# Designs tried in a protein design run: peptides against a protein of PDB entry 5H65. Part 3

Target 1, 294 residues: chain A of PDB entry 5H65
Amino acid sequence: QYLERTPLCAILKQKAPQQYRIRAKLRSYKPRRLFQSVKLHCPKCHLLQEVPHEGDLDIIFQDGATKTPDVKLQNTSLYDSKIWTTKNQKGRKVAVHFVKNNGILPLSNECLLLIEGGTLSEICKLSNKFNSVIPVRSGHEDLELLDLSAPFLIQGTIHHYGCKQCSSLRSIQNLNSLVDKTSWIPSSVAEALGIVPLQYVFVMTFTLDDGTGVLEAYLMDSDKFFQIPASEVLMDDDLQKSVDMIMDMFCPPGIKIDAYPWLECFIKSYNVTNGTDNQICYQIFDTTVAEDVI

## One batch from the design tools (peptide; aimed at target 1 V203 Y218 D244)

Design b1_p10_1 (made by RFdiffusion4)
Pose (drawn by RFdiffusion4):
Structure b1_p10_1 (pose): chain A 289 residues (1-273, 279-294), chain P 10 residues (1-10)
Amino acid sequence: QYLERTPLCAILKQKAPQQYRIRAKLRSYKPRRLFQSVKLHCPKCHLLQEVPHEGDLDIIFQDGATKTPDVKLQNTSLYDSKIWTTKNQKGRKVAVHFVKNNGILPLSNECLLLIEGGTLSEICKLSNKFNSVIPVRSGHEDLELLDLSAPFLIQGTIHHYGCKQCSSLRSIQNLNSLVDKTSWIPSSVAEALGIVPLQYVFVMTFTLDDGTGVLEAYLMDSDKFFQIPASEVLMDDDLQKSVDMIMDMFCPPGIKIDAYPWLECFIKSYNVTQICYQIFDTTVAEDVI
Amino acid sequence: RPDIPADLPP
């Protein structure tokens, strides 16, 4: 009834901060390599970070495999422990600690594992069969998180990361403070270990064109715009294909802008200290499947 | 695809 759209030339003449409903074509976008759009964002210090690569994580886990699990830290009231020996793997030993709920191991889909000396591949397989996995190492007096450069928790396809700057790391026995040992809420796991969780976000720069003007608008969200979770997309081939198709739909390479579909959205203007623009309260996924 | 990263928001 009262749906009206503001031309871009009118927006460029106005001061910030304001909000606009617009319709424009996506002339171009960054990043051209879409996997680079997935960023980690700390809600406490507002820093943006890259997600570690497979090679980065492989280095951490292989380095973890050189250390011997300490027998003194095995079989506590918090967890049962099991050590596996290996052959043709530089004498590697793998320790898996099964976390108990009130002195009893829960079902595998509710059971959290702590693992010393495991590979990324093994941890990912374990994450399918069990609730979740925390990479750990034998500290002086207790098990400790392997490294904040690696995920503090792998749950399903989500690799949860913590902020190195904002976190004050606590040892594993502090998991006793969790209300139960079956739900394993990632924020609750992070609080018990003194970790400030990072948030996954899609970060992209859109160049919008409605024929009256041109404008650069940022995309920064976790799951609203594509209806695809940023927290899952790097570990899910189907979600990656969906992002590829949506961006190919709005901005197909090689063909002209005349043939592109329109992008209906809101944008907010703001002062940086020049005026910048950002998409908000917008989804392309509700009308597109 | 070329290696062209996104400009990061302030």
Fold by OpenDDE base, seed 3:
Structure b1_p10_1 (fold): chain B 294 residues (1-294), chain A 10 residues (1-10)
Amino acid sequence: as target 1 above (294 residues)
Amino acid sequence: RPDIPADLPP
């Protein structure tokens, strides 16, 4: 994509919608904290949601752990079941269902676990060992996804979430439709279970200044801008440091803006109506900054 | 075969 560079003063005078290439300094950005800039976005209904915190998940899984696994749903053609009784917590029962591939248990690193009654801590430990984990509950006739407020799939440290609005959940036996029961691609799992997967996105507001004018531009990006997946950044200290370094490079603290580096990016204008007020807003698109930082 | 633990991790 090619556009001639346009000064901000000229852009500010034009009607929307339009696309521009700009060169500006990042005067400031919001939010300042990285964890506050990571959201979940639905590609269908476009709802933005907060990423659940550990405390939120603890509540959900603790509630799920109060339910007793249904013996009738154990050991099907799809999965083999093992039951644990905790020594504490009044003998809580936890069921782990190991999903089989064509009737055969896969290797640990390829095996999907369905966990019923597990705490967040237990689930996380198992996900690290077995890679793929789905929190489930006993339904009337089949296992079902526990709660869309929690991850529908945990792979290592990656939590995959689904949209409550757009999803029409199907029972666990629908995993039978998957030809490959070893790779457990999140999108395939979601499709089988009737889940619209949410996308991790960086959401930030940039105040851009090129000396001719100042405008605010909205950034909503999953993995292009920083060349870092928003889905991984919250669980990886090195990735967090990388994002912080990038932001500090463009907007260094304690330094005058005159010394800031120039940021080249694409922005698009669009109209927003808030009551009687019509406002032109700007969004950053098709921009990668990480390559310039190297 | 999955490496199934004897007990759930604490």
Scores: peptide ipSAE 0.046, ipTM 0.757, DockQ to the pose 0.014; fails the geometry check
OpenDDE base, seeds 1, 2, 4, 5: peptide ipSAE 0.045, 0.045, 0.044, 0.045; ipTM 0.758, 0.757, 0.759, 0.755; seeds 1, 2, 4, 5 fail the geometry check

Design b1_p10_1_s1 (made by RFdiffusion4, then SolubleMPNN; from b1_p10_1 with P2E D7V)
Fold by OpenDDE base, seed 5:
Structure b1_p10_1_s1 (fold): chain B 294 residues (1-294), chain A 10 residues (1-10)
Amino acid sequence: as target 1 above (294 residues)
Amino acid sequence: REDIPAVLPP
């Protein structure tokens, strides 16, 4: 749908909800630091969550490592199991279950590992060598996902998380429902295990100024605005630099706003009720940084 | 709806 450009002064006088095309300068934005702008979002309940820090994951996996793998759950039709004992003072048991495709072990780049009792460091090492890793624990009758506070799936450096509120977890044997046990698509894994996957999103507040008015607009976007996946940016220095460069271009430090570039954006207004007060808020949508700028 | 570039080409 085509929208004509509307000045901010006109928008600020109108009722919500409406959609607008604007041309404005980015006066300022928050948060300033990239790592603070990356969140996890549930598409179902719309809860925003912080991305767990390494320290948080260490605690979860350390706790999991205190549990001994159940021998009765090893070597099923779904997976082959390898057990080892660490040489540290505690001598903890670690189980790695290699998921089979039609009874055959796939190549490492197509392999899903279920890890029981591993530390974050060990899990990361395995995820760097194998396509996919799921942290698990021994349940009563089957392996189960370890904890939704940790990734339900790790692929390389990408951590996939699930919503605790919306997920109804199912046991690991439900992976049998997947016809293709080589690609391990995160959404398919999530569906099989009853997980509502969380989405990585950039969350920022833009202060926009077109000379007629000033408006704050919310940015919640996974991969469209920067043309950079929010899911990858925290683990890639080059991507981080790219985002920083983009933001510096839009809002260059040390110069006056008169020299800032003009931006074209789509924004939508919406009503927010805070007690007895009605507030109109704005969100950026269907907007991307031009390819020639990246 | 079609995406709009934030920065217009010169």
Scores: peptide ipSAE 0.034, ipTM 0.562, DockQ to the pose 0.029
OpenDDE base, seeds 1, 2, 3, 4: peptide ipSAE 0.033, 0.011, 0.029, 0.018; ipTM 0.558, 0.489, 0.554, 0.483

Design b1_p10_1_s2 (made by RFdiffusion4, then SolubleMPNN; from b1_p10_1 with I4V D7K)
Fold by OpenDDE base, seed 4:
Structure b1_p10_1_s2 (fold): chain B 294 residues (1-294), chain A 10 residues (1-10)
Amino acid sequence: as target 1 above (294 residues)
Amino acid sequence: RPDVPAKLPP
């Protein structure tokens, strides 16, 4: 859909909601650190959450590792179980449950592991080797998801998180409802386990200046603006460098704004009411950094 | 300095 370019000074005078095409310079942006701009967003309750750090996960998994796997829950029709007892670390027991597809163990690249009592390091090692990993604990009658504060599903370097507010967790045996027990689509796993999956998003505030006016525009985007998935950027140095490069291009450090490139993008205005205070805010939408610019 | 173009929706 074509929109005519509108100067910021004109936009600033108009009521919301409206959509605009603008050409402006990125005077500044926040947060400056990429890791601070990546958040988890619930599509249902719309809350934004911080992505747990390694230290946060380490604590969760260490706590989980203090729990002993229940022998009664091992080796079901759904999964085959292997138990390890550490020679050190006070004889910690780790259970790995290999989920079967129609009673047959799949290849490692198709296999879902349910890990009970594993440390973050151990879980990461397994997630790098096998298709998918779910951290679990022994419940009363079945294996349960360990903690929604940790990933409910790990696939390689991608951590899938669920919303604590919107999820109604179901036990692991509900994975039986999945016809395909090889691909382990995150949304399908989430559905089976009663999880509302969170979405990785870039969250930034752009200060835009076209010489006629200045406004702040909110960016909340998963993968379109940078053409880089927010879900992968934290675990990929090259992707991080790419984002940094893009931002440096838009807002080069140590250079005067007069030398900044012009950015063309779409913004939409919307009203925010806090009591008697009415404010018009702006959000970037349907904008992708051109490939030739990168 | 050239404009930084953005891909626009159709």
Scores: peptide ipSAE 0.044, ipTM 0.620, DockQ to the pose 0.039
OpenDDE base, seeds 1, 2, 3, 5: peptide ipSAE 0.041, 0.039, 0.039, 0.038; ipTM 0.615, 0.623, 0.616, 0.615; seeds 1, 5 fail the geometry check

Design b1_p10_1_s3 (made by RFdiffusion4, then SolubleMPNN; from b1_p10_1 with D7V)
Fold by OpenDDE base, seed 1:
Structure b1_p10_1_s3 (fold): chain B 294 residues (1-294), chain A 10 residues (1-10)
Amino acid sequence: as target 1 above (294 residues)
Amino acid sequence: RPDIPAVLPP
């Protein structure tokens, strides 16, 4: 949709909420580090969370690996189980449950693995060989998702997370409700297990300057602004490089702002109340970096 | 320096 360009000085004088088209330079942005700008967002409760680091996951999976798989939960109509005993760590047990489709084991590229008692390293090895893995633990009567602080589903290098606040976890046997047990669509898996999936988002603050005024605009976007999925950027060096290049182009280091490129974007204003303090804030929306820039 | 166009939906 078309909006007429409005100078920042005029915008700064207006009440919210309103939508604007602006032409401005990116004076600065935060956070400066890309990995700090990628967050997890709940579409239901709108909470923003940090993406767990490898160290965080190591701890979670190490803790899970201290638990012995329950023999009574092995080999159900839903899955076939294989057990490994490690040579170290007093013979730690690792269970891999191969989910069947209508009683038949799918091909490796279509097979979902439920991993019980595995370390992050072991899980990653299996996820590289088998496209879909779910970290699980033995519950009282069924396998259960290990921990929502860890991915509920790993597909390739993509870690899918769920919202702790909004999810009402159901046991693994609820995967039986899925007619298709080969594609393992994250949303379908989440639904079956009572998980509200989190969304990867870029979260940044842009300081915009058009020479008439300066304002800060908030960016929260999954894949449209950079034309790069936030869900993939942390695991892809080339994508990271691309984002860095874009930001360097918008806000070149070591040169004066007069030489910065002009950016056209949409921003919307909105009111924020913090106690007795009222503030007008701005958010970038419906804006995509031009393809020739990427 | 030329404007960096942002693709805006019409």
Scores: peptide ipSAE 0.099, ipTM 0.729, DockQ to the pose 0.039
OpenDDE base, seeds 2, 3, 4, 5: peptide ipSAE 0.053, 0.053, 0.089, 0.049; ipTM 0.636, 0.660, 0.701, 0.634; seeds 2, 3 fail the geometry check

Design b1_p10_1_s4 (made by RFdiffusion4, then SolubleMPNN; from b1_p10_1 with I4V D7V)
Fold by OpenDDE base, seed 3:
Structure b1_p10_1_s4 (fold): chain B 294 residues (1-294), chain A 10 residues (1-10)
Amino acid sequence: as target 1 above (294 residues)
Amino acid sequence: RPDVPAVLPP
C-alpha cells in the first residue's frame, strides 16, 4: 500500500476513521518495562489480559496437585499412564499420561504428555524433555484440561493460553480427532479441545512528534513490528535485549529529542466513545522496524 | 543522525 506523508498537525484536525503515513520522532513510550508491554489478546472477543506470572501458575498447579488422579481414567487407547508418589510428607500422586499415535508411543521429541497433579516446576522439567505438555485433571468420565487460567499447552518454554470467555472446553479424548499425533500444532490442539487460543501481543503507546504536532499512537502487534514474536520474548533474554535495543535506538535515553531518529510508519485513526466523551485515537499498523545492516 | 526506515508492507 502507498500513502502520501501527512504532517501530524493536519492529521489532528481530521475526522476518523482514516489512514496516514507519517514521519515523526518517538518522543516517549509506555510502558517502559518490556514485561509490562506483553499481553494476551483474544482474536474473537478482543479481550486483553495479563500474561500470568510464575506465582499465579504456582497457585493453580498447587491446587491441582491436591487432587488424586482417578485410576479408572488411566491407560486408555489414547494414552499410557504412569503414576508417581512424591517423597514429601504429603505423598501426593502425580500421573503422567503418554499420548500414543495409532497405539504406539512416539519418540520423546514427538510425544504429548498429559500431566495430572504436577507442580509448575515438574511440568516445566517435563516440557523441556518432551514435545508438548498439557496440564489435566480427572473429570467425571475423562481427563479434562486443568484450568484455562494456566497454559493449555506447554512446548518447551512457550506457554499457550486460551480464552475463558470464548472457549467451550471438551474432554481429552477429543484429541483422537487429530490425525497427526506427533507435531501437536497448538491451533489443532486448541480446536480439538474447544479452546480459542489467545495471542501474545506487544501493547505500547507511542508519543509521536514531527515538529508540527504531537499525538499518541497505540501499538498492538504480535510479531510484525519488532520482527520478534511476543510469545517468545518473555522467555528469551536475547530477544528481550533486542527489543530494548530497538526502543533505545528510537528513543535514546539521556539525549535531546532533536537528536532522535526520524521514524516512518502507518497510523490509522478511529473513534472511541467513553460515555459522553468522544475521542479520536490512533493505532500503528503495517509497520516493521528495519533490520540494521552492519 | 540518519533516519530509521520502517519496512512498509504492501
Scores: peptide ipSAE 0.035, ipTM 0.601, DockQ to the pose 0.040
OpenDDE base, seeds 1, 2, 4, 5: peptide ipSAE 0.030, 0.027, 0.033, 0.033; ipTM 0.682, 0.661, 0.623, 0.702; seeds 4, 5 fail the geometry check

Design b1_p10_2 (made by RFdiffusion4)
Pose (drawn by RFdiffusion4):
Structure b1_p10_2 (pose): chain A 289 residues (1-273, 279-294), chain P 10 residues (1-10)
Amino acid sequence: QYLERTPLCAILKQKAPQQYRIRAKLRSYKPRRLFQSVKLHCPKCHLLQEVPHEGDLDIIFQDGATKTPDVKLQNTSLYDSKIWTTKNQKGRKVAVHFVKNNGILPLSNECLLLIEGGTLSEICKLSNKFNSVIPVRSGHEDLELLDLSAPFLIQGTIHHYGCKQCSSLRSIQNLNSLVDKTSWIPSSVAEALGIVPLQYVFVMTFTLDDGTGVLEAYLMDSDKFFQIPASEVLMDDDLQKSVDMIMDMFCPPGIKIDAYPWLECFIKSYNVTQICYQIFDTTVAEDVI
Amino acid sequence: PETADLPPHP
């Protein structure tokens, strides 16, 4: 009834901060390599970070495999422990600690594992069969998180990361403070270990063109715009294909802008200290499947 | 290839 759209030339003449409903074509976008759009964002210190690569994580987990699990930290009231020996793996030993709920191991889909000396591949397989996995090492007096450079929790396809600057790391026994040992809410796991969780976000720069003007607008969201979770997309081939197709739909490579579909959206202007623009309250996924 | 500019905070 009252759906009207503001031309870009009119927006460029106005001061910030304001909000606009617009309709424009995506002339171009950054990043050209779409996997680079997935960033980690700390809600406490507002820093943006790269997600560690497989090679980065492999280095951490292989380095963890050189250390011997400490027998003194095995079989507590919090967890049962089991050590596996290996062959042709530089004498590697893998410790898996099964976390108990009131002195009883829960079902595998509710059971959290702590693992010393495991590979990324093994941890991912364990995450399918069990509720979740925390990579750990034998500290002086207690099990401790392997490294904040690696995920503090792998749950399903989500690798949860914490902020190195904002976190004050606590040892594993502090998991006793969790209300139960079956729900394993990531924010609750992070609080018990003194970790400030990082948030996954898609970060992209859109160049919008409606024929009256041109404008650069940022995309920064976890799951609203594509209806694809940023927290899952790097570990899910189908979600990656969906992002590829949506961006190919709005901005196909090689063909002209005349043939592109229109992008209906809101944008907000703001002062940085020059005026910048950002997409908000917008989804392309509701009308596109 | 080009990368996304990081959005500055208001």
Fold by OpenDDE base, seed 3:
Structure b1_p10_2 (fold): chain B 294 residues (1-294), chain A 10 residues (1-10)
Amino acid sequence: as target 1 above (294 residues)
Amino acid sequence: PETADLPPHP
């Protein structure tokens, strides 16, 4: 979109909603820590959620590991099952189900693995060897997704989450409806299982200053602003360093704002009601900054 | 952990 550049002092006087192109310095931003800025967003109900920590997942998978796999649900037309008993004092049973493509076991890089009773560590090891992993449990008549508080699909280091509010879970046999049982597209898996997938987003507040005024703008973006997917950044040290470098470029520590580079971006204003108080808020949109850094 | 003071969602 083409918009003429508008000074912040003029924007601050206008009613919402409006769209603007601005040129301003990034005086400050929140949160400062990258891991605190990455959230999960539901595209349907618009709920923002925290990304579960390793400790949260450990609890969920430990609870799941206390359940015994149902022998009646093993070895269906959809999957071949293998059972292990762990060597630990508890001797827990772990079931791994290899999803077949048209009745044939695919190669590891194309294979979806269903795991019942696995720990986070075991699941992570398997996700590095197979295309995808789904944590499951034995239901009454079929395997079911373990818990939407945990990933419904793990591909390498990427954890895919679903919205508890918007999802209506279906049993694992619904994966039969998928035409492509080799690529395991997350959206297709989600649809088959009745899951509304959550989106990883960067959520930040920018304080912008162009010398005429100061404005706070909200950033909620998945992959456009930094040209880095929010879904990958938490698991990749190089991507984290890249984001940190970008933020340090626009808001360098230890120097005065007069020396900061100019940031060009688009912002939109919108009205918010909080009880009896009406306020105008601003959101950054359709902006990429990474091209200016690299 | 510190929670950032974010503006209301549109």
Scores: peptide ipSAE 0.038, ipTM 0.648, DockQ to the pose 0.498
OpenDDE base, seeds 1, 2, 4, 5: peptide ipSAE 0.036, 0.036, 0.037, 0.038; ipTM 0.624, 0.631, 0.632, 0.628

Design b1_p10_2_s1 (made by RFdiffusion4, then SolubleMPNN; from b1_p10_2, 6 letters changed)
Fold by OpenDDE base, seed 4:
Structure b1_p10_2_s1 (fold): chain B 294 residues (1-294), chain A 10 residues (1-10)
Amino acid sequence: as target 1 above (294 residues)
Amino acid sequence: DELAEDPPLE
């Protein structure tokens, strides 16, 4: 979509909603730390949530590990179960349920594990060796997702989260509805389990200055702006460095703004009503900076 | 530590 470039001074005088193409310098941005800029967004209720920290997950899984797997729920048509008893003082029991495809155990790289009673460390280890992991607990008549505060699906280093507000959880046997029990597409898993998946997003506030005016615009983007998935950046040092490099390029520390590169982007204005106060806000959209830097 | 402001909803 082509729009003529509009100076910020003109934009600031116009009513919303409108779309603009701008060329401006990134005077400043918030937050400065990348890990603070990544959040979870619900596509339905539009709530923004913080990505759980390891410490948060530790607590959740530790609590789950206090529960004993129900023997009656082991070894169903859907999965084969193995139980381990830890050698620690508590004798903790961990159940791993290997989901079968048409009654056959798939290869490790295609296998979904349901883990009951595992610690974060154990779950992460398994997720690195197997295709997919779902933390579960014993329900009354079936296995159930452990907690939506934790990932409903872990694939390698990617944690998939669901919206607590919008999800209506179903029991694990609903995975039977999946025709393909090898790929374990997150959206399909979510649908089967009644989960509304959250989306990783970069959330930042940009202060833009083109010499005619100053405008604050929000960035809420999953993978387009940096050409880096927000879902992967927290678990990949190289991706983090890349984002930092990009931001440093546009907003270099210790340098005068006059020397900053120009950022070309699209912004949209929209009205926000807070009580009696009407405010115009701006959001960046359909913008890729990585391509512009090259 | 500066926290990100959530963009207001339209």
Scores: peptide ipSAE 0.301, ipTM 0.885, DockQ to the pose 0.847
OpenDDE base, seeds 1, 2, 3, 5: peptide ipSAE 0.294, 0.290, 0.294, 0.295; ipTM 0.881, 0.882, 0.880, 0.884

Design b1_p10_2_s2 (made by RFdiffusion4, then SolubleMPNN; from b1_p10_2, 5 letters changed)
Fold by OpenDDE base, seed 4:
Structure b1_p10_2_s2 (fold): chain B 294 residues (1-294), chain A 10 residues (1-10)
Amino acid sequence: as target 1 above (294 residues)
Amino acid sequence: DELAEDPPLP
């Protein structure tokens, strides 16, 4: 996409909606902490949600762990079940259901586990060894997803979340509709279970200054801007460092703005109405900075 | 703590 570069002073005078190519310095940005900039976005209702913290998940899974697995739901055509009883004073029962492919248990690297009654720690350990994990609970007639406040699917260190507003959950047996029960594609799993998957996004506010004017533009991007997936950054120290490095490059601390590098990006303007107040907002789009930096 | 500002929807 090619647009002529427009100075910010000209942009600030124009009505929305419009698209612009700009060259500006990143005077400042918010939030300063990377972990605060990563959110979950629903592609349908467009709500933004915070990524649950470990502590949040601990609570959810601890609550789930207080529930006893229903024996009647164990060992179906879809999965083989193994039950463990903890040696602790509570005698907690944990059920792991190994999803079968055509009646055969797949290899660990292709296996989906349904975990019932597991703690976060236990779930994470299993997710590191097996292909995929779904936290579940015993429903009345079938296993069900435990809670949309927790991941509906864990693959390694990647937590897949669903939208509470847009999802209409279906029972676990709906996984039978999946022809391929080895790859466990998140979108396919979500579809089978009636889940609208959320998207990890970087959400930042950039203050841009090209010497002619200053405007604030929002960044809401999953993987294009930094060429780093928002879905992975929270779990990867190297990726975090990379993002920090990029931001430090464009907005170095303790340095005068005159020495800042120029950022070339696309922004779009749009109208926002808050009651009687009309304002024009700006959003960065179709921009990759990593190629210019790395 | 500085929080991210959510972009307003059109």
Scores: peptide ipSAE 0.281, ipTM 0.874, DockQ to the pose 0.791
OpenDDE base, seeds 1, 2, 3, 5: peptide ipSAE 0.279, 0.275, 0.278, 0.276; ipTM 0.874, 0.873, 0.874, 0.873

Design b1_p10_2_s3 (made by RFdiffusion4, then SolubleMPNN; from b1_p10_2, 5 letters changed)
Fold by OpenDDE base, seed 5:
Structure b1_p10_2_s3 (fold): chain B 294 residues (1-294), chain A 10 residues (1-10)
Amino acid sequence: as target 1 above (294 residues)
Amino acid sequence: EELAEDPPLP
């Protein structure tokens, strides 16, 4: 899309909703810590939630590990099951179900594992070796997703989450509807299981200044702004460093704003009602910093 | 501890 550049002073006087192209300096941003800027967003209900911490997941999986896998649900047409008994004092049983493609076990790099009773550590170890992992539990008649508070799908270091509000969970046998049981596309898995997948997003507040005015705009972006996936940044030190470098470039510490680079971006205004008060808010959209640095 | 501000919905 093409828009003429509009000064912030003019934008601040206009009614919403409108779209603008701007050229401004990033005076400041919040939060300063990258870890705090990554959230999960539901595309349906628009709820924002924090990414679960390792400690949160530990609790969920520890609780799940207190349940014994149901023998009746093992070794179906969909999956082959293997049971491990831990050597710890409790003798915990862990079931790993290897999902088959047309009755054949896929290669490890194409294999989906359903894990029942595993700890976070065990699940992570398996996810590093196999294509995909789904934490599950024994339901009444079928395996079920363990908990939407935990990832519904783990692929390598990527944790895929679902919206508790919008999802209507279906049993694991619904994976049979997938024609291709090798690629395990997260969206396809989610659809089969009745999950509305959450999106990793960078959530930041930018204070923009073009010398004519100052405007606060929200950034909610998954992968376009930094050209770095929000879904991967928390687990990759190099990506974290890259984001930090970008932010330092636009908002360098220890120097005056006059020396800051110009940022070209698109912003949209929208109306927000808070009781009797109406306010106009701004959000950055369709912007890639790598292309818009002037 | 600084938290991210969630954008208000329209």
Scores: peptide ipSAE 0.266, ipTM 0.853, DockQ to the pose 0.761
OpenDDE base, seeds 1, 2, 3, 4: peptide ipSAE 0.265, 0.261, 0.260, 0.260; ipTM 0.852, 0.852, 0.850, 0.851

